Peptides against a protein of PDB entry 3J47. Designs and how they scored, part 4

Target 1, 121 residues: chain A of PDB entry 3J47
Amino acid sequence: IRLTNQLKSLKGLQSKLKDVVEYLDKVINKELPINHTILGKLQDVFNLLPNLGTPDDDEIDVENHDRINISNNLQKALTVKTNDELMVIYISNLVRSIIAFDDLIENKIQNKKIQEQRVKD
Target 2, 69 residues: chain B of PDB entry 3J47
Amino acid sequence: YEEKEESNLAATKSMVKIAEQYSKRIEEEKELTEEELKTRYVGRQDPKKHLSETADETLENNIVSVLTA

## One batch from the design tools (peptide; aimed at target 1 I38 D44)

Design b1_p9_2_s1 (made by RFdiffusion4, then SolubleMPNN; from b1_p9_2, 5 letters changed)
Fold by OpenDDE base, seed 3:
Structure b1_p9_2_s1 (fold): chain B 121 residues (1-121), chain C 69 residues (1-69), chain A 9 residues (1-9)
Amino acid sequence: as target 1 above (121 residues)
Amino acid sequence: as target 2 above (69 residues)
Amino acid sequence: EDLLNSLLN
């Protein structure tokens, strides 16, 4: 369910981006007037997007660390953060798996002991 | 799309909370393992089962967290 | 370890 929702959202974003490109091409060709509302929203999105193309030293505003701004420096920082989080979750899962296996082994040993006792009786 | 963005933000906040809970869960898991070890010496089966169930629940929660991330 | 050995037997 979650992965499906993520994929659906990504597909939707891709479709919207394609529509924007097509719209921009039509505007450049003077076939359609510029929709100022769409452009304003896109501009806001681009302003929120860390500059994909310029390596400029813009201080990652610490307050926006919680916003998934996938632009290069912030994207890099967010990618690192995401990777660290995924690593922690992975390690946690491994530890839980190990404990679960240890318990399963113990349960099997106990079951075997109970069976052996029943055979002796 | 907005709902998904909100969901992603909520998921990220949840991940931070999960990291804190993870440390706590690791400690809880260790405690359960110690209790299982003690229970092995006492010969009672019930505490071990509870520990196993708790470990499984913890694992499931971590998997769900990874899938949400 | 002992538990693992017991499962293996």
Scores: peptide ipSAE 0.467, ipTM 0.844, DockQ to the pose 0.009
OpenDDE base, seeds 1, 2, 4, 5: peptide ipSAE 0.461, 0.467, 0.467, 0.450; ipTM 0.842, 0.847, 0.848, 0.840; seeds 1, 2, 4 fail the geometry check

Design b1_p9_2_s2 (made by RFdiffusion4, then SolubleMPNN; from b1_p9_2 with S3L K9S)
Fold by OpenDDE base, seed 2:
Structure b1_p9_2_s2 (fold): chain B 121 residues (1-121), chain C 69 residues (1-69), chain A 9 residues (1-9)
Amino acid sequence: as target 1 above (121 residues)
Amino acid sequence: as target 2 above (69 residues)
Amino acid sequence: EKLLDLLLS
């Protein structure tokens, strides 16, 4: 459910961005006037986005490394965080799987012993 | 969309907690495995089964945590 | 080790 909601949100954002690009292209081609209200809101959103292009934003506060934040330099730090979290989950799943297999093997061994005893009786 | 975004934010905040829980769950899983091994030597099936089940639950929770992260 | 034995059995 949560992942689905995230994906839906991302898809919605993507669609909206595409619409904006298309609108901008039409404005450049003098086909349609700019919707100033929508553009203003989009500009505000862009201003809130972390600057991807300035390598000098070393202000990756260490505290932001821990948040899976979507934003670009922040997004790189966030990507690293996400990768770390995924790694932990992966390892955990592997460990659980191994334990489950161990239990299955043990059960199988026990069942075999029981069968062997029944054959001797 | 906004509701999903809020859910994502909540999930992300929960991930930190999940990481802590994950560490604890790993320890619990190890304990169960050791108990299962000990129980196998004692010839008692029930403790081993319980350990296996607990390990599975621990793994499931970890998977859910990762998926939520 | 025992798990391996079980797998082999």
Scores: peptide ipSAE 0.439, ipTM 0.848, DockQ to the pose 0.009; fails the geometry check
OpenDDE base, seeds 1, 3, 4, 5: peptide ipSAE 0.412, 0.427, 0.421, 0.416; ipTM 0.836, 0.842, 0.840, 0.840; seeds 1, 3, 4, 5 fail the geometry check

Design b1_p9_2_s3 (made by RFdiffusion4, then SolubleMPNN; from b1_p9_2, 3 letters changed)
Fold by OpenDDE base, seed 2:
Structure b1_p9_2_s3 (fold): chain B 121 residues (1-121), chain C 69 residues (1-69), chain A 9 residues (1-9)
Amino acid sequence: as target 1 above (121 residues)
Amino acid sequence: as target 2 above (69 residues)
Amino acid sequence: EKFLDSLLS
């Protein structure tokens, strides 16, 4: 459920961004007049985007590595955090699978022993 | 969309706690697996199965926690 | 080890 909601939100954002791009293309092609209100909102959005290009905000406090910081350094940090989380999930799934297989093998061994006993009787 | 975003944000904020819980759950899973192995040698199928199921549940919870992060 | 034994059985 949570993952689905996140995915839906991301898809919604993607769709909106696509609409914005399409609008901008139409404006560039002089098919539509420039809407100043829309442009202002877009500028605000761009200003809120993590500044990828200025390395100088090195005040990435090491402690904020764990926060999904949306900044470009933040995005990189977010990407790293996401990768780490995915790795943990992957390892966990592998461990579960191993345990499940172990149990299955044990069950098979027990079943074989029971069958062997029945044949001897 | 907004509600989902809020839920995602809440999940992200809990990631640190999830990481700690994950570590603990991994240890618990290992313990259960060891007990299953011991029970297997004792020849008690039912306890071993129960331990395996518990280990699987623990792992599932860990995965869900990581996915939520 | 026991798990491996179980796989081999």
Scores: peptide ipSAE 0.466, ipTM 0.848, DockQ to the pose 0.010; fails the geometry check
OpenDDE base, seeds 1, 3, 4, 5: peptide ipSAE 0.435, 0.460, 0.447, 0.449; ipTM 0.841, 0.845, 0.846, 0.846; seeds 1, 3, 4, 5 fail the geometry check

Design b1_p9_2_s4 (made by RFdiffusion4, then SolubleMPNN; from b1_p9_2, 4 letters changed)
Fold by OpenDDE base, seed 3:
Structure b1_p9_2_s4 (fold): chain B 121 residues (1-121), chain C 69 residues (1-69), chain A 9 residues (1-9)
Amino acid sequence: as target 1 above (121 residues)
Amino acid sequence: as target 2 above (69 residues)
Amino acid sequence: ESFLDSLLS
């Protein structure tokens, strides 16, 4: 469900970007007037996008993480954060799996002992 | 889209909380493992079962956290 | 290790 929602969001963004490009092409060709409200919002989004080219503005504000889908440096930082979170979850799952496996082995040993006792009886 | 953004923000905050809870759960899991080891020496099955159940719950919570992330 | 041995067995 979550992955599907993320994929849907990305597809939505891709579609919107395509629409913006098509709109800009039409405006350049003088076929349609510029929707100033949409362009203003897009400009605000682009201004919030960390500049793709300059590595130095390291202040990845957590508030910008929701905005980081917008810019490559922020996107990189978000990617790193996501990777770290996934790593923690992975390790946790492994630990739980190991504990569960140990318990299963113990249960099997106990069951085997019970069976052996029943056969002797 | 706004609803998804809000959901993602809430999910991120939840992940931080989950990370803290995860650290605590790891410690709890270790304690249960020690109790299971002690129970193996005492020969009582009940504490071992409880530890196994707790480990399973911890694993389930981690899986849900990964799926939520 | 002993638990694994018990499962294999």
Scores: peptide ipSAE 0.457, ipTM 0.839, DockQ to the pose 0.009; fails the geometry check
OpenDDE base, seeds 1, 2, 4, 5: peptide ipSAE 0.433, 0.446, 0.446, 0.439; ipTM 0.833, 0.839, 0.833, 0.831; seeds 1, 2, 4, 5 fail the geometry check

Design b1_p9_3 (made by RFdiffusion4)
Pose (drawn by RFdiffusion4):
Structure b1_p9_3 (pose): chain A 91 residues (1-28, 36-48, 72-121), chain B 63 residues (1-40, 47-69), chain P 9 residues (1-9)
Amino acid sequence: IRLTNQLKSLKGLQSKLKDVVEYLDKVIHTILGKLQDVFNLNNLQKALTVKTNDELMVIYISNLVRSIIAFDDLIENKIQNKKIQEQRVKD
Amino acid sequence: YEEKEESNLAATKSMVKIAEQYSKRIEEEKELTEEELKTRPKKHLSETADETLENNIVSVLTA
Amino acid sequence: TKLTELLSS
């Protein structure tokens, strides 16, 4: 789902660029200003990425913890299944 | 495009706030362990732990 | 966002 959403965003840019190229050919405004703003707003993320890296590490740790908890419950389920099997054999 | 952006936007606003959500997910995780222990309620605890993990995964995907 | 405004325009 996230991927489809990202693709939709990129699609808009691609189409928008084509339109802009055609527009320029024909010329040979508000949208252009907006685009420039967006440009000014990956490169900049480079410095910002430094911080993101730290946060990514924290969210990795959290995921690991959750995985451990899931394993625990999984073990309990396995034990219950074994007990059920034993009871069936007895019967 | 907008729908997709909406989903992404929520992921971003969650990333700004994740410090509090992390502490509440930490607690939730502990709660699920407690429920399991009682069972040894167990199912409820397990569900809570799964929810916490899922929230962490979603935080990582957004990043 | 500005990108939304751009693409909707």

Design b1_p9_3_s1 (made by RFdiffusion4, then SolubleMPNN; from b1_p9_3, 5 letters changed)
Fold by OpenDDE base, seed 3:
Structure b1_p9_3_s1 (fold): chain B 121 residues (1-121), chain C 69 residues (1-69), chain A 9 residues (1-9)
Amino acid sequence: as target 1 above (121 residues)
Amino acid sequence: as target 2 above (69 residues)
Amino acid sequence: SLLLDLLSL
């Protein structure tokens, strides 16, 4: 359920982004007048989106450059964080599997000892 | 869309919490393995079984956490 | 150790 909701949200965002791109293309091609309201909303979305690095504009104060690099780096860092989290989960699953195998091995050893005792009796 | 975005943000926060819980679960699993080792020396099967069951539960919870992540 | 147990199999 949660994953499905996340996927649905992502799909909705993707669709909206596609609509925006199509609109921007029409504006660039002078087929439609610039809708300032849509551009404002898009700008708001871009401001809220971790700055997907447009690297070029030099003059943004060092604090914001660190935040923008931290924003692509935040999406990269969120991707890295997600990767790290997935890695932790993977390692945990491996550890549990190892423990389960150890228990199986121990059970087999015990069973062998019981059989050996029965043969000696 | 907004409801889903809010849900995703909540899920991300939950994942961080899950990571902490996972670390704790790994520690609990190690403790259980030590108890199993002790039980192996004592020759009583019951503590070993309990350790194995707890390890399995810990694994299941981690798998669910990964799937939820 | 698990390794020693494994070797004892």
Scores: peptide ipSAE 0.451, ipTM 0.836, DockQ to the pose 0.009; fails the geometry check
OpenDDE base, seeds 1, 2, 4, 5: peptide ipSAE 0.446, 0.445, 0.427, 0.432; ipTM 0.839, 0.833, 0.828, 0.829; seeds 1, 2, 4, 5 fail the geometry check

Design b1_p9_3_s2 (made by RFdiffusion4, then SolubleMPNN; from b1_p9_3, 4 letters changed)
Fold by OpenDDE base, seed 2:
Structure b1_p9_3_s2 (fold): chain B 121 residues (1-121), chain C 69 residues (1-69), chain A 9 residues (1-9)
Amino acid sequence: as target 1 above (121 residues)
Amino acid sequence: as target 2 above (69 residues)
Amino acid sequence: TLLSDLLSL
């Protein structure tokens, strides 16, 4: 359920991003008039996105730079956290597999001993 | 979407808690495995199997928790 | 031990 909700949210975001790209392409191609309201919202979204790209605008107020750095750091931290969680899951699965194999081996040994005893009898 | 974002935030907080719980559960699993080993020496197969199954269940719950986190 | 058990197979 939770994973499905996350996936649905990601799909929703992806769809919105696609719509945005399609809109921007249409605007660039002059097929549609620039909807300033949509562009403003997109700009707001892009401003909220961690500045991935353009180093060049020197005039980003120190506050925005700090917020952007915080956002980038947050994204990095979230990525690191996700990686750590995945590692934990992986290790857990390995440990379970090892335990399961140990049990299987033990069961096999026991079965062999039982068979050997039956043959001696 | 907002409800999902809130759910994701709650999830993230839960992940930290889950990581702590995971560490604890790993230790519990190790303890169960040690008890299984002890039980094996006593020749009681059934208790050992039960401990192994309990360890597996504990791990499973951990994985599900981490995945859900 | 797992290793001992494995060797016993």
Scores: peptide ipSAE 0.461, ipTM 0.844, DockQ to the pose 0.009
OpenDDE base, seeds 1, 3, 4, 5: peptide ipSAE 0.460, 0.456, 0.461, 0.448; ipTM 0.846, 0.840, 0.844, 0.837; seeds 1, 3, 4, 5 fail the geometry check

Design b1_p9_3_s3 (made by RFdiffusion4, then SolubleMPNN; from b1_p9_3, 5 letters changed)
Fold by OpenDDE base, seed 1:
Structure b1_p9_3_s3 (fold): chain B 121 residues (1-121), chain C 69 residues (1-69), chain A 9 residues (1-9)
Amino acid sequence: as target 1 above (121 residues)
Amino acid sequence: as target 2 above (69 residues)
Amino acid sequence: SILSDLLSL
């Protein structure tokens, strides 16, 4: 469900970006006037987005944990954070699986002991 | 979209909390394994079962956390 | 001992 929601959000963003590009292309081609409201909202989004486009060296500690598929540098940091979270979850699942396996082994040993006792009777 | 974003943010915060809880759960799991070991030596069924159940619950919580991640 | 028990299965 959560991954599906993230994927849906990403798809929605992708669709919106596509619509913006199509709109910009139509404006460039003089087919439609520039919708200042859409552009303003887009500019606001870009301003809220960590600087996607400028390759400049500033190690902006984009500590911002927000899973928004923001631009490449922040996206990279967010991807790293997501990877770390996934690793923790993976390790957690492994540990639980090991415990469950240990319990299974113990149950098997107990069952064997019970069976051996029944054969001796 | 905003609701999903909020849900994802909440999920991420929950994952951080889950990581802390996971460290605690790992310790609880170790205690369960020690109890299982002790139960193997003592021959009492009850401690082993309780340890197994706690380990299963810990595993289930981790799986749910992974599925929610 | 756990490994020994496992091997005994």
Scores: peptide ipSAE 0.458, ipTM 0.843, DockQ to the pose 0.008
OpenDDE base, seeds 2, 3, 4, 5: peptide ipSAE 0.482, 0.472, 0.457, 0.464; ipTM 0.844, 0.842, 0.836, 0.836; seeds 2, 3, 5 fail the geometry check

Design b1_p9_3_s4 (made by RFdiffusion4, then SolubleMPNN; from b1_p9_3, 5 letters changed)
Fold by OpenDDE base, seed 2:
Structure b1_p9_3_s4 (fold): chain B 121 residues (1-121), chain C 69 residues (1-69), chain A 9 residues (1-9)
Amino acid sequence: as target 1 above (121 residues)
Amino acid sequence: as target 2 above (69 residues)
Amino acid sequence: SLLSDLLSL
């Protein structure tokens, strides 16, 4: 459910971005008049997007690093965080697999010992 | 979309908590494995199985937590 | 060791 909601939100954002690009292309081609209201909202969205390009403004408040900031720097940080989380999951699964194998080996050894004892008997 | 964003933020906070819990659970799993090893030498099958099951449950909870996050 | 156990099987 949560992943599905995240995916749905991302798909919605992607669709909206595509619509914006298509609109901008039509405006550039003079096929449609500039809708100032849409452009204004888009500009607002872009202004809210963290500056992807200028590395120098240090004031990206370290505390907001945990926010899925759509900013490319934040996207990079989020990508790193996601990778770290996936790594943890992977390691966890490996450890579980190892434990399961250890148990299987032990069970097999025990079964062999029981069988050997039965044959002696 | 806004509700989903809020849910994602809450999830991210939960992920940090899960990471901490995961580290603790990994340590608990290691302890269980050591006890299993010790129990293996003592010849008690049941304690080893219980330890393995506990380790598996701990790992499962960690995975679910990370996936939910 | 797990490896020793595996080899004994």
Scores: peptide ipSAE 0.450, ipTM 0.837, DockQ to the pose 0.009
OpenDDE base, seeds 1, 3, 4, 5: peptide ipSAE 0.448, 0.451, 0.439, 0.443; ipTM 0.840, 0.838, 0.829, 0.831; seeds 1, 3, 4, 5 fail the geometry check

Design b1_p9_4 (made by RFdiffusion4)
Pose (drawn by RFdiffusion4):
Structure b1_p9_4 (pose): chain A 91 residues (1-28, 36-48, 72-121), chain B 63 residues (1-40, 47-69), chain P 9 residues (1-9)
Amino acid sequence: IRLTNQLKSLKGLQSKLKDVVEYLDKVIHTILGKLQDVFNLNNLQKALTVKTNDELMVIYISNLVRSIIAFDDLIENKIQNKKIQEQRVKD
Amino acid sequence: YEEKEESNLAATKSMVKIAEQYSKRIEEEKELTEEELKTRPKKHLSETADETLENNIVSVLTA
Amino acid sequence: MATLSDVLK
């Protein structure tokens, strides 16, 4: 789902660029200004990424913890299944 | 495009706030362990732990 | 400043 959403966003840019190229050919405004703003707003993320890296680490650790908890419950489920099997054999 | 941006936007606003959500997910995780212990309720605890994991996964995907 | 959504509107 996230991927589909990202693709939709990139699609708009691609179409928008084509339109802009055609527009320029024809010419040979508010949208242009808006685009420029967006451009000014990956490169910049480079410095910002430094911080993101730290936060990514934290969210990785949280994921690991959750995986451990899930494994715990999984073990209990396995044990219950084994007990059920034993009971059936006895019967 | 908008729908997809809406989903992404929520992911971003969660990333700004994740410090509090992390502490609440930490607690939730502990709660699920407690429920399991009682069972040894157990199901409820397990569900809570899964929810906490899933919230962490969603935070990582957004990042 | 503007955003890509504004441009695409």

Design b1_p9_4_s1 (made by RFdiffusion4, then SolubleMPNN; from b1_p9_4, 3 letters changed)
Fold by OpenDDE base, seed 1:
Structure b1_p9_4_s1 (fold): chain B 121 residues (1-121), chain C 69 residues (1-69), chain A 9 residues (1-9)
Amino acid sequence: as target 1 above (121 residues)
Amino acid sequence: as target 2 above (69 residues)
Amino acid sequence: SYTLLDVLK
């Protein structure tokens, strides 16, 4: 359920981004007026969702060279955090697997001893 | 979409908690291993089995934490 | 009963 909801949200964002790109192309070609309400909602969504892969094309105003650098730094920091979390999970899983394997070996040794005792009786 | 957004926000908040829980789980796993070692010296099968079951539960919790992260 | 370490040795 949780993974499905995350995937649905990502698909929704992708569709909205495509619509914005199409709208911007029409505005550049002077075919349609700018819908400020839709752009405002999109900006709010981009501020809430740390998108690591796509620099928000919407904030590429010529004056925001500094903002682009800040956005890139935030994306990099989030990527590092994600990598650290994945590493911790990986190590934890390895440790649990080793413990489970140790218990399995012990169980096999005990079973073998029980069988040997039964043969002697 | 709204339900998914709420789930993602909850997951992000849970990541910080998972890091703390991970440290506690590692300590719990070590304690269980020590109990298993003690039980092995006493020669009773029951304590060793209990340690193995606890290790499996700890592993399952770590997997769930990774999936949530 | 052998420990995991005993089995590995």
Scores: peptide ipSAE 0.474, ipTM 0.840, DockQ to the pose 0.008
OpenDDE base, seeds 2, 3, 4, 5: peptide ipSAE 0.493, 0.455, 0.493, 0.458; ipTM 0.842, 0.841, 0.851, 0.840; seeds 2, 4, 5 fail the geometry check

Design b1_p9_4_s2 (made by RFdiffusion4, then SolubleMPNN; from b1_p9_4 with M1S S5L)
Fold by OpenDDE base, seed 4:
Structure b1_p9_4_s2 (fold): chain B 121 residues (1-121), chain C 69 residues (1-69), chain A 9 residues (1-9)
Amino acid sequence: as target 1 above (121 residues)
Amino acid sequence: as target 2 above (69 residues)
Amino acid sequence: SATLLDVLK
């Protein structure tokens, strides 16, 4: 249930993001007038997003090309962070699996010992 | 969507907590493994069982964390 | 590791 809900939310977010991108493209292409309300909402969303890059106070002479790079770098950083988190979870699961396997082996050894004792009796 | 978002937010918060707990759980798992090793040498089943149970609990928590992530 | 060896025997 939780996973399904998360997936649904993620899909919804993805769809919304796609719509925003499409809208922005239309605005850039002068196919649609700039809707200030949409831009305001978008800005609010960005403000709610954790400031992924505190760019150090260095002069944001960010030419448009650099903004795209910053966005890509931010996305990359987020991806890396996500990957690291997933990796930690994976390692944890692996460790638990190893422990469980070790216990299984021990149980098997014990069972074998019990069987050997029964044969000697 | 809103209900799912709320659930996801709660899950995300839980994941952060789980990450912290995960480090602790890893340590607990290691402790259990040591107990199993000791139990294997001593021939006493109880410490090994406890280690196994703790490992299983740690694994379960990690799985839940993965599902929440 | 030792336990694994024991299981394999």
Scores: peptide ipSAE 0.444, ipTM 0.836, DockQ to the pose 0.009
OpenDDE base, seeds 1, 2, 3, 5: peptide ipSAE 0.460, 0.443, 0.450, 0.446; ipTM 0.844, 0.833, 0.837, 0.835; seeds 1, 2, 3, 5 fail the geometry check

Design b1_p9_4_s3 (made by RFdiffusion4, then SolubleMPNN; from b1_p9_4 with M1P S5L)
Fold by OpenDDE base, seed 4:
Structure b1_p9_4_s3 (fold): chain B 121 residues (1-121), chain C 69 residues (1-69), chain A 9 residues (1-9)
Amino acid sequence: as target 1 above (121 residues)
Amino acid sequence: as target 2 above (69 residues)
Amino acid sequence: PATLLDVLK
């Protein structure tokens, strides 16, 4: 359910971004008049988007990293954070898998000992 | 869409907290595995089983955390 | 008592 909602939200954002790009293309092509109110809202959205173009992303505060989930350079830093989180989850799953495997090995050893005892009896 | 975005933002904040909790859970899982190793040496099945169960619970929580990420 | 390491060997 949560992943589905996140995916749906991401799809909604993608659709909205596509609509904005299509609108901007129509304005550039003079097919539609420049709606300053829409452009102002888009500029506000872009200003809220982390600066995708500045290489000095290393100095962008952690608070900006959380806001930049959508923008590529900050999204790269957020992607690094997300990758670190995913890596932690991956390592945890790996550790659990190793523990489960260890239990399987122990069960197999115990079963073998039981079989060896049955053969001696 | 906005409700899901808010839910995703809350989930992301929760995920950071979950990452810290996950590190702690990994340590708890390692401790359980060490107890299983000790139990293998002592020949007592019960501590090993408990460690395995705790490891499984830790994995389930990590999977849920990944799914919420 | 075979460790995971012993089984992996």
Scores: peptide ipSAE 0.483, ipTM 0.852, DockQ to the pose 0.009
OpenDDE base, seeds 1, 2, 3, 5: peptide ipSAE 0.444, 0.446, 0.440, 0.442; ipTM 0.841, 0.839, 0.839, 0.836; seeds 1, 2, 3 fail the geometry check

Design b1_p9_4_s4 (made by RFdiffusion4, then SolubleMPNN; from b1_p9_4 with M1K S5L)
Fold by OpenDDE base, seed 1:
Structure b1_p9_4_s4 (fold): chain B 121 residues (1-121), chain C 69 residues (1-69), chain A 9 residues (1-9)
Amino acid sequence: as target 1 above (121 residues)
Amino acid sequence: as target 2 above (69 residues)
Amino acid sequence: KATLLDVLK
């Protein structure tokens, strides 16, 4: 459920971004008039988005490690964080699988012992 | 969209907390496995079953965490 | 201790 909601939100954002790009291309080509209201909202969104494009400002404040994959550098840091979280989850699943296998093996040993006792009787 | 974003942020914070809890659960699972090793010698079926159930619950919680990530 | 090895035999 949570992953599905995240994926749906990401798809919604992607669709909106595509619509904005298409609109901007049409405005650049003089096919459509500039909608100032849409541009103002878009500008507000860009101002709220961590600066995506300029590689030079090295002061990646270490504290904002947690928030949203959108900026390539921030996206890289967020990708690393997401990778670390996924790694923890993966290790967790492996450990549980190992424990489950150990229990299955023990059950199999017990069943084998019961079978050997039945053959002796 | 905003409600889902807030839910995702809360989920991510919950995942960090789950990772810490998971580290603790791994240690608890290890202790339980040691008790299973001891119980294999003592011939009591009941502690082994309880350990298996605890491991399964831990596995289910990790699967849910993976499905949430 | 029935080792994993004893189960595999």
Scores: peptide ipSAE 0.441, ipTM 0.840, DockQ to the pose 0.008
OpenDDE base, seeds 2, 3, 4, 5: peptide ipSAE 0.444, 0.431, 0.460, 0.439; ipTM 0.844, 0.837, 0.851, 0.839; seeds 2, 3, 4, 5 fail the geometry check

Design b1_p9_5 (made by RFdiffusion4)
Pose (drawn by RFdiffusion4):
Structure b1_p9_5 (pose): chain A 91 residues (1-28, 36-48, 72-121), chain B 63 residues (1-40, 47-69), chain P 9 residues (1-9)
Amino acid sequence: IRLTNQLKSLKGLQSKLKDVVEYLDKVIHTILGKLQDVFNLNNLQKALTVKTNDELMVIYISNLVRSIIAFDDLIENKIQNKKIQEQRVKD
Amino acid sequence: YEEKEESNLAATKSMVKIAEQYSKRIEEEKELTEEELKTRPKKHLSETADETLENNIVSVLTA
Amino acid sequence: SKLTELLSD
């Protein structure tokens, strides 16, 4: 789902660029200003990425913890299944 | 495009706030362990732990 | 966002 959403965003840019190229050919405004703003707003992320890296690490650790909890419940489920099997054999 | 952006936007606003959500997910995780212990309720605890993990995964995907 | 406005226009 996230991927489809990202693709939709990129699609808009691609179409928008094509339109802009055609527009320029024809010329040979508010949209242009907006685009420039967006441009000014990955390069900049480079410095910002430094911080993101730290945060990514934290969210990785959280995920690990959750995986451990899931494994614990999984073990209990397996034990229950084994007990059920044993009871069936007895019967 | 907008629908997709909306979802992304929510992922972003969650990333700004995740310090509090992390502490609440930490607690939730512990709660699920407690429930399991009682069973040894157990199911409820397991569900809570799964929810916490899922929230962490969503935080990572957004990042 | 400005990108939304850009793409809508």

